# Peptides against a protein of PDB entry 8YVU, part 135

Target 1, 39 residues: chain A of PDB entry 8YVU
Amino acid sequence: PQLCYILDAILFLYGIVLTLLYCRLKIQVRKAAITSYEK
Target 2, 160 residues: chain B of PDB entry 8YVU
Amino acid sequence: TWLTVLKKEQEFLGVTQILTAMICLCFGTVVCSVLDISHIEGDIFSSFKAGYPFWGAIFFSISGMLSIISERRNATYLVRGSLGANTASSIAGGTGITILIINLKKSLAYIHIHSCQKFFETKCFMASFSTEIVVMMLFLTILGLGSAVSLTICGAGEEL

## One batch from the design tools (peptide; made by RFdiffusion4, then SolubleMPNN)

Design b2_p21_1_s1 (from b2_p21_1, 10 letters changed)
Fold by OpenDDE base, seed 3:
Parts: sequence; structure tokens; C-alpha cells
Structure b2_p21_1_s1 (fold): chain B 39 residues (1-39), chain C 160 residues (1-160), chain D 39 residues (1-39), chain A 21 residues (1-21)
Amino acid sequence: as target 1 above (39 residues)
Amino acid sequence: as target 2 above (160 residues)
Amino acid sequence: as target 1 above (39 residues)
Amino acid sequence: EREELEKKAEEYFKQLLEKTR
């Protein structure tokens, strides 16, 4: 049971990190799309 | 192609919010149905007493639904509405996290004070159960907040 | 303890889905960058 | 009263889900 909680914490952190990275990547994609539209 | 992908992502985030909200609501309902929180001594279920599972779930559900609708119809008024809803949901999520953290601290303190080595004692069992549920709800709330913030940023970026 | 395992499963699924989405987005960004370089 | 409110909310959510489908 204690291992389960530790795993939950790790997975949770992983989820947060992935979400942040995903957001950053999405912003980059949007910027690239805007730049391509202005050309 | 990129816009289509972005729309799909936003829809996914909206669905995630709705799912999170439903899970939170289900947990709230189950806890309220199984346990008479009013008769439980202490602040072990303070988040439930505050009604967070209910109002939080409502806010997240509304935010998620509005986000999905906004992405599907791509109307300016819907985008603004979705942005507002997502912002409200983000605030609600932050408040919920705060409440849950407070509840978690109280539950952990209770466990520590009573030296709950035996999980079969009713009080210790309830405290442990509360802790587990609160942790679960905290994780779900953070996921919901993450999705709401993401949608808010996306919506704000479209308005700029 | 059982709730922990359920949460673990949900977080795990969420992590997998996010990872797949991130990979897809990353591939798209790369394709967009290549297309912009060819113009 | 709270249980009734929760039930009503659940019903409302179910209706919303049906409308969204």
C-alpha cells in the first residue's frame, strides 16, 4: 500500500511535467503557424 | 492541419475536465452515502463538509463542456464564454486544492496523534480512508486545474 | 489501499494518453519546421 | 436536503451528457 502511494506521487509529477511540456510545445506550434501565415 | 490538431487537443482537455469532475462527484456522492459526515468527530472530512466535491465538479464540468462547445462551433462569443468559464474553473480548482491540502493536513495530524498503528480501529480506519480519498481528490483537482489553465491559455491566445 | 490502485490505474492511463499526444504534437512541429525550411 | 441536491445534480449532469451526445 505504501508503494502505491509513492507510485501515485510519481505518476502525478509525471503528469504535471508532461502537461507543462505539452503546453509549451503547443505554444510553439501556434507561433510557427502564425509565422507561416504572415509569410 | 495544425488548427485541427489544436481543436482536438482542446476537446481532449475538455473531456478530461468533465471526466475529472464526474469522478470527483462520484467520490463525493459515495462518501456522503456511505458515511454520515455530520456524525464524524473531527475535521477529517472538512473538504466534504465544505461541499467541494459538488461545486468543484460542477465548475469543472461546465468549464469542460463550454470548452468543447467553443472548439466545435468556433464562434467568437463562445470562445469568450469558454475563456470565462475556464478562468472560473481554474480559480475554483485552486480553491479546491487549498481546501484539500488543509483537510489532508488535518487527517494526517489525526493519524499521528492517535498513533494509528491498527487500521482496524474505527477512528483510525476513518482517518486513513479520508486521507486516501482526499489525496485522490487532490490529484484529480490538480489534473482538472491543469486542463482548465491549458484551455484558458489557449483561449487567451486566440483572442490576442 | 484499493483506492490507491484505482488512482494509479487512472493516472497511468492519463500518462500514456498524454505521452501519445505529446509525441504526435512533436512530430507535427518537426514537419512544420521542415516545411518552413523548404520555403 | 443535501442528498436530494446531490441527486438532482446527478440527474442534471446525466441530462446534459445526453444532450451533448
Scores: peptide ipSAE 0.327, ipTM 0.805, DockQ to the pose 0.019
Fold by OpenDDE base, seed 5:
Structure b2_p21_1_s1 (fold): chain B 39 residues (1-39), chain C 160 residues (1-160), chain D 39 residues (1-39), chain A 21 residues (1-21)
Amino acid sequence: as target 1 above (39 residues)
Amino acid sequence: as target 2 above (160 residues)
Amino acid sequence: as target 1 above (39 residues)
Amino acid sequence: EREELEKKAEEYFKQLLEKTR
């Protein structure tokens, strides 16, 4: 049971980090798209 | 900025592989230090007997490091090396998954045969513990495989 | 204990989905960058 | 031999972690 909770914590942290990275990447894609439309 | 994003992604995947390798190695070391696997009857720890936590961790670690180094130096020879290492890590991950599935089946069969209702029996406890560890290692191996495949695809795309 | 394993499965699936989405987004960023360099 | 292999693996992993940082 304790090992399962440790795994949950690791997976949760991984999910948070991926989500933050995804959000940052999405913002960059939007900025690139806007720049391409203005040209 | 897009190059910076790509670099951060590769680093993230590399770190994920290294982390996976570390966790697998830690589990392997703990199990081997606490339990004399050689004296345990049955194939409950077949993955450990095969040395998977060690060689798998090595492969994933090498793959992760090569990916990070390739990203940082941006040299063509390093990119090719990283691609090769990631491919090797992907193969190793697939083999590891197979071994772990076999081990899991054996452990579950053992629990079923012995009707392990009494958790306090040493054999049942060991089988249950093995099952938990194998499941965790399976998830970690799948995660590592996913990262290795992702890095392989990214590397292949850069060479084309 | 069963809830922990269920949570592990959900978090694992979430991690896979995020990884796939991240890869797709990365490809989009790369395509946008190539298009911007060709103009 | 197994214990030595495990120790070598751990040492190698530590070196890899140091290079990654």
Scores: peptide ipSAE 0.343, ipTM 0.807, DockQ to the pose 0.021; fails the geometry check
Fold by OpenDDE base, seed 4:
Structure b2_p21_1_s1 (fold): chain B 39 residues (1-39), chain C 160 residues (1-160), chain D 39 residues (1-39), chain A 21 residues (1-21)
Amino acid sequence: as target 1 above (39 residues)
Amino acid sequence: as target 2 above (160 residues)
Amino acid sequence: as target 1 above (39 residues)
Amino acid sequence: EREELEKKAEEYFKQLLEKTR
């Protein structure tokens, strides 16, 4: 059971990091799309 | 901007890979320090007997480090080196997953055979503990493999 | 303790899904960048 | 392969949950 909590913490951290990266990437895609539309 | 983002992503993936490797090493060292795996009956710790936490962690660490270095120096030779290391790490990760799955199957089989209804039985406790650790290692290996594959794809994309 | 394992499963699934989505988004960004470079 | 692995993991966790009950 203690190992489960450790795993939860790791997975949670990983999830947060991935979410942040995904958000950043999504913003980049949007910016690229806007730039392409203006050209 | 795209290159900058890719660089940041590569660094992150490299860090993730290193972290995964370090965690794997920590688990490996803890298990080896606490348990004499050679004297444990059965194949509950087959992945540890195979030394996966050690060599896998080494491969992941090297791959992660090379990825970070390649990103920082922006040298073509380092990019190729990183690609090679990431590919090797991906292969190692795949092999590790296979080993861990086999270990999990053995551990689960052991638990079923011994009808581990009582948690306090030493054999059942060890089997359960092994299973938990192997599951954690499996997840970490999957994460490491994911990062290595991602880095490999990024590196391959830069070479094209 | 049971909730911990459930959480682990959810977080693991979330991590995998996010990884796949991130990969897809990254490919899209690359395609967009290539298209923008060709124009 | 990943889906199969996930299913196996889920089954394992379900078994662990059942054992913990």
Scores: peptide ipSAE 0.408, ipTM 0.817, DockQ to the pose 0.015; fails the geometry check
Fold by OpenDDE base, seed 1:
Structure b2_p21_1_s1 (fold): chain B 39 residues (1-39), chain C 160 residues (1-160), chain D 39 residues (1-39), chain A 21 residues (1-21)
Amino acid sequence: as target 1 above (39 residues)
Amino acid sequence: as target 2 above (160 residues)
Amino acid sequence: as target 1 above (39 residues)
Amino acid sequence: EREELEKKAEEYFKQLLEKTR
């Protein structure tokens, strides 16, 4: 049971990091799409 | 700009691999230090007896380090080296998952066969502990494999 | 303790889904970058 | 020693994330 809580913390942190990276990548895709549309 | 993003992603994946490897190594070390696995009867700790926490951690660490170095130096030979290391790490991760699944099945079977209603029995406690550790290692190995495969795909895409 | 294991499963699934979405988004960005470079 | 290594790993990870920002 205590190990489960440690795993939860690690997975939670991983999820947050992936979410931030996903958001950054999504913003870049949108910027690239806008730039391509303006050309 | 895109190349910069890809490089950032590679570094992140490399760091994730290193972190996963370190956690696996830590768990392996703790289990080996606290429990005399060699004297434990049965195959509840078969993954530990096989040395998976050690060699798995080494493969993931090397893969992660090579990925980071490849990104920093931006040399073609390092990219190829990183691709090779990530491929090897992916294979190792797959093997590790297989070993862990087998161990998990054995541990669960042990718990069911012995009707571990009394968790205070040493055998049932060890089997339960093994199951918890194996599950944690399985999750970490899957994460490491995911990162290694992602890095391999990124490296392959750069060579094409 | 049982809730912890459920949380682990949810977080693990979330991590896998995010990884897949990230990969798909990355492929899209690569395709967009290649198309922009060819123009 | 383990806790220190984990902390160093976390710090390294944070530094890498900051460099990627």
Scores: peptide ipSAE 0.331, ipTM 0.811, DockQ to the pose 0.084

Design b2_p21_1_s2 (from b2_p21_1, 10 letters changed)
Fold by OpenDDE base, seed 4:
Parts: C-alpha cells; structure tokens; sequence
Structure b2_p21_1_s2 (fold): chain B 39 residues (1-39), chain C 160 residues (1-160), chain D 39 residues (1-39), chain A 21 residues (1-21)
C-alpha cells in the first residue's frame, strides 16, 4: 500500500509534466498555424 | 524550430529513461537487500532472479545517456550510437516486460493457491509484496520502452 | 489501499493517452512545419 | 541559500521559456 502511494505520486508528477509539455506543444502548434495563416 | 523541439523531446525522453532505470535499480537493490530471493519458495521473484532490474536498468541508463549526449553534441556518430543503444534498450524492455508478465502470473497464481485472505501471513505478504513490486516494475518498464522506442523513431528519422 | 491501485491504473492510462496525444500533436506540428517550409 | 535557489529556479524557468519560444 505504501508503494502504491509512491507510484501514485510518480505517476501524478509524470502526468503533470506531460500535461505541461502538451500544453506548450499545443501553443506552439497554434502559433505555427497563425503564422502560416498570416503568410 | 522543429529541431529544437526534437532536441528537447530527446533530452526529456533520455531523462525519463535514466529516471526509470534508476527507479528500477533502486527497487531491485531494495528487494535484493531485504529479501533473500534464493530462499523464497516459488517463482514469486523470477524477474529478480533473472536479474532484470539490473541489466534492464543498465540498458535503459546507457540508452538514455547516449540519447542525451547525442542530442547535445549533435554528432552523426553519436546519433548512430544512440539509435543503436535505443534499439537495444527497446529489445531489453520488451524482454523485461515478458519476464515481468511471467513473474506476475506466477505471483498471482501463488496468491490464489494459498487463498491469501489473511494479509498477515508471511507467505501471503511476500506474494502480495512481490506482486506490487512486479506491477511497479512492469509500469516502469513500459514507460522505459515507450521512451526508448520514441527515441529510436526520432533517431531513425534523423538518419533519413 | 484498493483505491490506490485504481488511482494507479487511472494515472497510468492517463499517461498513455497523453503520450499518444503528444505524439499525434508532434506529428501534426511536423506536418505543419513541412507544409510551411514548402510554401 | 533558499533565495539563491529560488533565483536559480526562476532563471531556469526563464531559460526554459526562452527555449520554448
């Protein structure tokens, strides 16, 4: 059970990091799309 | 630039591999230090007996390190080396998953055979503990494999 | 304790889904970049 | 030391943000 909580913490952290990376990538895609549309 | 994104992703994947490797090594070391796996009845720790936490962690660590170095130096020979290491790590990860699945099946079978309703029985506790660790190792191995495969694809894409 | 394992499974699934979405988004960014470069 | 760590973290975050731009 304690190991499960540790795993939860790791997975949670990983999920947060991935979410942040995904958001950043999504913003980049949007910026690229806007730049492509203005050209 | 796409190259910058790729570089950041490669570094992230490499770090993830190293982290996964370190966690696997830590778990392997802890289990080996706390438990005499050789004297445990049954094949509850077959993955540990096979030394997977050690060699798997080494492969993932090497792959991650090579990926990071390859990204930083941007040398063609390092890219090839990283690709090779990532491929090897992917194979190792796949093998590790197989071993862990077999171990998990054995552990679950052991729990079922002993009708482990009482968590406080030493055998049941060990089997449950083994199952938990094996599941954790399996997840970590899957993460490592995913990272290694991703790095392999990225490296292959750079060579084309 | 059982809830912890359920949480682990959910977080793991979430991680996989995010990874797949990230990969797809990355591919889209690549395609957009290639298309922008060819124009 | 804590303030230095916070400053280093801020600098690291700024560098990460710049690299992300």
Amino acid sequence: as target 1 above (39 residues)
Amino acid sequence: as target 2 above (160 residues)
Amino acid sequence: as target 1 above (39 residues)
Amino acid sequence: RREELEKKAEEYFEQLLEKTR
Scores: peptide ipSAE 0.215, ipTM 0.767, DockQ to the pose 0.085
Fold by OpenDDE base, seed 5:
Structure b2_p21_1_s2 (fold): chain B 39 residues (1-39), chain C 160 residues (1-160), chain D 39 residues (1-39), chain A 21 residues (1-21)
Amino acid sequence: as target 1 above (39 residues)
Amino acid sequence: as target 2 above (160 residues)
Amino acid sequence: as target 1 above (39 residues)
Amino acid sequence: RREELEKKAEEYFEQLLEKTR
């Protein structure tokens, strides 16, 4: 039971980190697309 | 294309928000069906008494749906509507987190005061159950808030 | 405790889906970068 | 019954993801 709560915390943190990384990657894709259109 | 990527992300965030809302509604419905919260002494279920699972879920559902619709139709009026809904959902999420934290503190204090070693005592069981549900709802609310904020930022960026 | 396991399952699935999406996005970014360098 | 509920939740989530795709 305690392990379940620890796992929840880890998975939650992982989800947040992945979301942030995904957002950063999306921004990078957008910047790359804009740069490609300006050339 | 970058637009396709953005579209996929917005849809994903919208789905996450809707899922969070549905889970909150399910928990709210189950708790209200099984327990008469009005007859429970104390503030163990203060978040439920405030109706958070219901109104919060509605706000998140509307925000998620509007985000998905806005992305699919790509109409200016829908983008503005989605931005407004996401902003409202972000505010609702923040308020929900505050309510849930207060409830969690009260539940933990109750468990500590009553030295709930025996899980089978009705009061201790309810306090523990409340704590578990509140923690789950807190995580879901944080997830929903994150999605709503992300969608708000994306929408604001499209208007600029 | 049972609810914790349900949450774990949901978070785990969410994490897997996000990871797959992130990987796909990363591959797309790399392809876009390569195409931009070849121009 | 738990397994059925979990399966239904997973199916619902997959359907939501497919609608989002």
Scores: peptide ipSAE 0.332, ipTM 0.802, DockQ to the pose 0.031; fails the geometry check
Fold by OpenDDE base, seed 3:
Structure b2_p21_1_s2 (fold): chain B 39 residues (1-39), chain C 160 residues (1-160), chain D 39 residues (1-39), chain A 21 residues (1-21)
Amino acid sequence: as target 1 above (39 residues)
Amino acid sequence: as target 2 above (160 residues)
Amino acid sequence: as target 1 above (39 residues)
Amino acid sequence: RREELEKKAEEYFEQLLEKTR
């Protein structure tokens, strides 16, 4: 049972980090698209 | 750069906030429906007794909805309203986290004191169940707070 | 304990989905960068 | 009284959801 809670915490943290990284990548893609449109 | 990011993800953050709120509300209602919290000895459900799942869900839902509407209509008055709502939701989320942490500590202490090795004992089962629900609620609250804070920062950046 | 395992399963699934989306976005960024370099 | 307040809040929430549709 204790291991389950630890796993939950790790997975939750992982999910947050991935979400942040995903957001950053999505922004990079959008910036690249804007730059390509201006050329 | 960060503000632009948050603006683009504002709708997503709002939806996430609403979803989190709904899940919290669902958990609250399920627990209240299945368990008579008033008759449970101890403070293992202190967060539920405080009504956090309900008022927290309301604040997050309102904040999320206002954020989505503000983004779609792009009206100055809606931006200010959304900022206010998100700020309120952020405060509510912070308070909720505090309540949940206190509840979690009490639940864990209960488990430790009663040496809950046997899951089938009613008291130990209830304490374990409470701990699980509180942990879930804590995670959801952190997620909601993160979205609300992000939306608040975005709104503040638009006013500057 | 059972609820914890259910949460773990949900978080795990969420993590997998986010990872796949992240990978797709990363590939898109790379493709966009290559296209911008060829112009 | 608390239960009544919760019920009122739920009703208000439902009304808000209907208005947002």
Scores: peptide ipSAE 0.288, ipTM 0.763, DockQ to the pose 0.017
Fold by OpenDDE base, seed 2:
Structure b2_p21_1_s2 (fold): chain B 39 residues (1-39), chain C 160 residues (1-160), chain D 39 residues (1-39), chain A 21 residues (1-21)
Amino acid sequence: as target 1 above (39 residues)
Amino acid sequence: as target 2 above (160 residues)
Amino acid sequence: as target 1 above (39 residues)
Amino acid sequence: RREELEKKAEEYFEQLLEKTR
């Protein structure tokens, strides 16, 4: 039971990190799209 | 194309494979150090008795390392070696999944037969612990297999 | 305890989906960068 | 013998990790 909670914590942290990276990448894509549209 | 994407993520996949292997090895060593698996009745730890955490970790680690080295040095002989190692790791991963599923079924059957309502009972605790570890190992093995297969496809695409 | 395992499965699936989405987004960023370089 | 093989494999793995760094 304790191991399950530890695994949940690790997976949750991993999910948060991936979400943050995804958001950063999405912002970069939007900036690139805007720059390409202005050219 | 999917192949170009896999080629660009080859290093990441290799690192993931090595990390998965290390985690599997750590879990294997911890379980073997804490529990005398040889004296545990039943087949609850059949995957550990088979030495899967050890040999599986070795295969995945070798495959991951070869993949990283192959990508960094960009040598034809290393690419072929990495392809071979990744193929072997994919086979090992598939075998590992099969062993883990069998172990999981045995552990669940044990819990059901002994009516493990009280997790504080030694037998039920061990069966529950085994189930948890096997599930974790199964997820890690699936992740490792996915990385190995992806690297194999990438390597095969480079040889064509 | 059973709920913990279900949560693990959901978090694992979420991690896989996020990884796939991240890969797709990364490809889009690269395509946008190539298009901007050719202009 | 199995324990010795496990130790040797672990040592080899550590050496490979050091070479990969």
Scores: peptide ipSAE 0.293, ipTM 0.760, DockQ to the pose 0.019

Design b2_p21_1_s3 (from b2_p21_1, 12 letters changed)
Fold by OpenDDE base, seed 4:
Structure b2_p21_1_s3 (fold): chain B 39 residues (1-39), chain C 160 residues (1-160), chain D 39 residues (1-39), chain A 21 residues (1-21)
Amino acid sequence: as target 1 above (39 residues)
Amino acid sequence: as target 2 above (160 residues)
Amino acid sequence: as target 1 above (39 residues)
Amino acid sequence: KREELERKAEEYFKQLLQQTR
C-alpha cells in the first residue's frame, strides 16, 4: 500500500509534466499556425 | 524550430529513461537488500533472479545518456550511436516486460494458491509485495520502452 | 489501499493517452512545419 | 549526501524547466 502511494505520486508528477509539455507544444503549434497564416 | 522541439523532446525522453532506470535500480537494490531472493520459495521474484532490474536499468541509462549526449553535441556519429543504444534499450525493455509479465503471473498464481486472505502471513505478504513491485517495475519498463522507442523513431527520422 | 491501485491504473492510462496525444501533436507540428517550408 | 542529491535533482529539474521555456 505504501508503494502504491509512491507510485501514485510518481505517476501524478509524470502526468503533470506531460500536461505542461503538451500545453507548451500546443501553444507552439498555435503560434506556428498563426505565423503561417500571416505569411 | 522543429529541430529545437526535437532536441528538447530527446532530452526529455533521455531524462525519462535515466529516471526510469534509476528507479528500477533503486527498487531492484532495495528488494535484493531486504529479501534473499534465492531462498524465497517459488518464482515470485523471477524477474529479479534474472537480474532484470540491473541490466534493464543499465540499458535504459546508457540509452538515455547517449540520447542526451547525441542531442547536445549534434554529431552524426553520436546520432548513430544513440539510435543503436535506443534500439538496444527497446529490445531490452521488451524482454523485460516479458519477464515481468511472467513473474507477475507466477506471483498472482502463488497468491491464488495460498488463498491469501490474511495479509499478515509471511508468504502472502511476500507474494503481495512481489506483485506490487513487479507491477511497478512493469509500469516503469513500459515507460522506459516508450521513451526508447520514441528516441529510436526520432533518431531514425534524423538519419533519413 | 484498493483505491490506490485504481488511481495508479487511471494515472497510468492518463499517461499513455497523454503520450499518444503528444506524439500526434508532434506529428502535426512536423507536418505543419514541412508544409510551411514548402510554401 | 541525500540533501545534496535532492538539491541536485531540484537544480536539474529547474534546468529542464528552463530548457522547456
Scores: peptide ipSAE 0.288, ipTM 0.795, DockQ to the pose 0.089
Fold by OpenDDE base, seed 1:
Structure b2_p21_1_s3 (fold): chain B 39 residues (1-39), chain C 160 residues (1-160), chain D 39 residues (1-39), chain A 21 residues (1-21)
Amino acid sequence: as target 1 above (39 residues)
Amino acid sequence: as target 2 above (160 residues)
Amino acid sequence: as target 1 above (39 residues)
Amino acid sequence: KREELERKAEEYFKQLLQQTR
């Protein structure tokens, strides 16, 4: 049972990191699209 | 530049792969240190007896390291090497998943056969503990495989 | 204890979905960057 | 030797994490 909580913590941290990276990538895509539209 | 962001993503995937490998290695070492697996009767720890936490961790670590080095040095030969290492790590991960599933089935069968009503019996406790660890290792192996496959696809896309 | 395993399954699924979305987004960005370089 | 290799791997991983930050 205690091992399950450790796994939850690791998976949760992984999910947060992936979400942050996804958000950063999405912002970059949007910025690139805006720059391409202004040209 | 966008290329810099893509490089950061590859580095992140590599770091994730290395982290997964290190966690698997830590679990392997802890289990081997706490339990004398060689003296445990049955196939409850078959994945550990096969040395999966060790060779799997090594393959994932090498793959992750090569991916990070390839990204940093931006050399064509390193990209090919990283692609090869990631492919090998993906195969190793798939094999590891198979071994862990087999171990999980054996552990569950053991629990079912012994009708572990008395959780305090040493055999039932060990079988349950093994099942929990194998499940954790399975999740970590799937995460490692996902990262290795992702890096392989990214590397293949750069060579095209 | 059972809730912990359910949480693990949800977090694992979330991690897989995020990884797939991240890969798709990365491919789109690479395609956009190549198109911008050819112009 | 195994424990030493594990320690080296952990140290290398920590260094990689520091370089990524």
Scores: peptide ipSAE 0.328, ipTM 0.807, DockQ to the pose 0.032; fails the geometry check
Fold by OpenDDE base, seed 3:
Structure b2_p21_1_s3 (fold): chain B 39 residues (1-39), chain C 160 residues (1-160), chain D 39 residues (1-39), chain A 21 residues (1-21)
Amino acid sequence: as target 1 above (39 residues)
Amino acid sequence: as target 2 above (160 residues)
Amino acid sequence: as target 1 above (39 residues)
Amino acid sequence: KREELERKAEEYFKQLLQQTR
């Protein structure tokens, strides 16, 4: 059971990091699309 | 720049792969230190008997390190080397997942056959512990595989 | 302990889905960058 | 055979690491 909680913490942290990266990437895609539209 | 962001992402994936490998190695070492797997009856530790925590950790660690180095130096030969290492690590990860699934099935079957309602029985405790460790190793292996595949795709895209 | 394992499964699935979505977005960004370079 | 394959794989990766230095 203790190992499960450690795994949960690692997976949770990983999920948060991936979510932040995903959000940043999504914003970048939107910016790139806007820049391509202005050309 | 987009290139800088992508570079940071590749480095992050490489670090994740190394971390996963190190955790797998640590778990393998702990299990081998606490339990004499050779004297345990049954196939509940088949993945450990196969040495997967050791060779899998080495493959993922090396692949991750190569990916980081390749990204930092941006040399053509390094890119090719990193791609090869990541591909090999992806194959190793897939094989590892298969072995771990087989081990998990055997462990679960053992628990079912022995009607492990009493957690305090030595055999049931060992089978339960094995199941927990195998599940953790499986998750780590899948994470490592995901990182290796991602790095492989990135490397392949740079070569095209 | 059972709840911990369920949480692990959910977090793991979430991590896989996010990784796939991240890969898709990364490919889209690369395609957009190539298209902008060809203009 | 399996141990030999694992050793060869390890050696291959070590060579790749040397090329990256």
Scores: peptide ipSAE 0.324, ipTM 0.790, DockQ to the pose 0.018
Fold by OpenDDE base, seed 2:
Structure b2_p21_1_s3 (fold): chain B 39 residues (1-39), chain C 160 residues (1-160), chain D 39 residues (1-39), chain A 21 residues (1-21)
Amino acid sequence: as target 1 above (39 residues)
Amino acid sequence: as target 2 above (160 residues)
Amino acid sequence: as target 1 above (39 residues)
Amino acid sequence: KREELERKAEEYFKQLLQQTR
């Protein structure tokens, strides 16, 4: 049972980090698309 | 291609929000059905007494549904409606997190005060169960808030 | 303890989905960068 | 006050649903 809670914490942290990375990557794609449209 | 990807992302976020809401509702219903929260001493289930699983689930579900509908119909008025709903859901999520943190603190304090070494004692079992449920609800609420905020940002970006 | 396992399953699934989305987005960024370099 | 806030939120969501129909 204690291992389960530790796993939950790790997975939760992983989820947050991935969400942030995903958001950053999405912003990069948007910037690239805008730059390509202006050219 | 970019717009199609964003649309898929928004739909995913909306679905995540609805799913989170449904899970919260299910947990709330199960807890209310199994336990008479009104007769439990202390504030261990303060979030449930406040009805958070119910109203929170409703708000998140509505916000998620509006987001999905907005994406499917691609109408400007729906985008604005979705943005408003997601903003409201974000506020509700923030409030929910606050309530859950308070409940968690009370539950942990209860466990500490009663020296709950033996989880088989009824009081300690209830406090531990409450703590587990509150932690789960907290995680779900954070996920829901994250999805709502993400959808709000996406919607705001479409209006600009 | 049973609730912990349910949470683990949900978080695990969420992590997988986010990872797939991140990979797709990363590929898109790379493709956009290549197309911008060729122009 | 809390119940009133919840009611207002519910009403707002109902209005949003009406706009989406």
Scores: peptide ipSAE 0.321, ipTM 0.790, DockQ to the pose 0.017

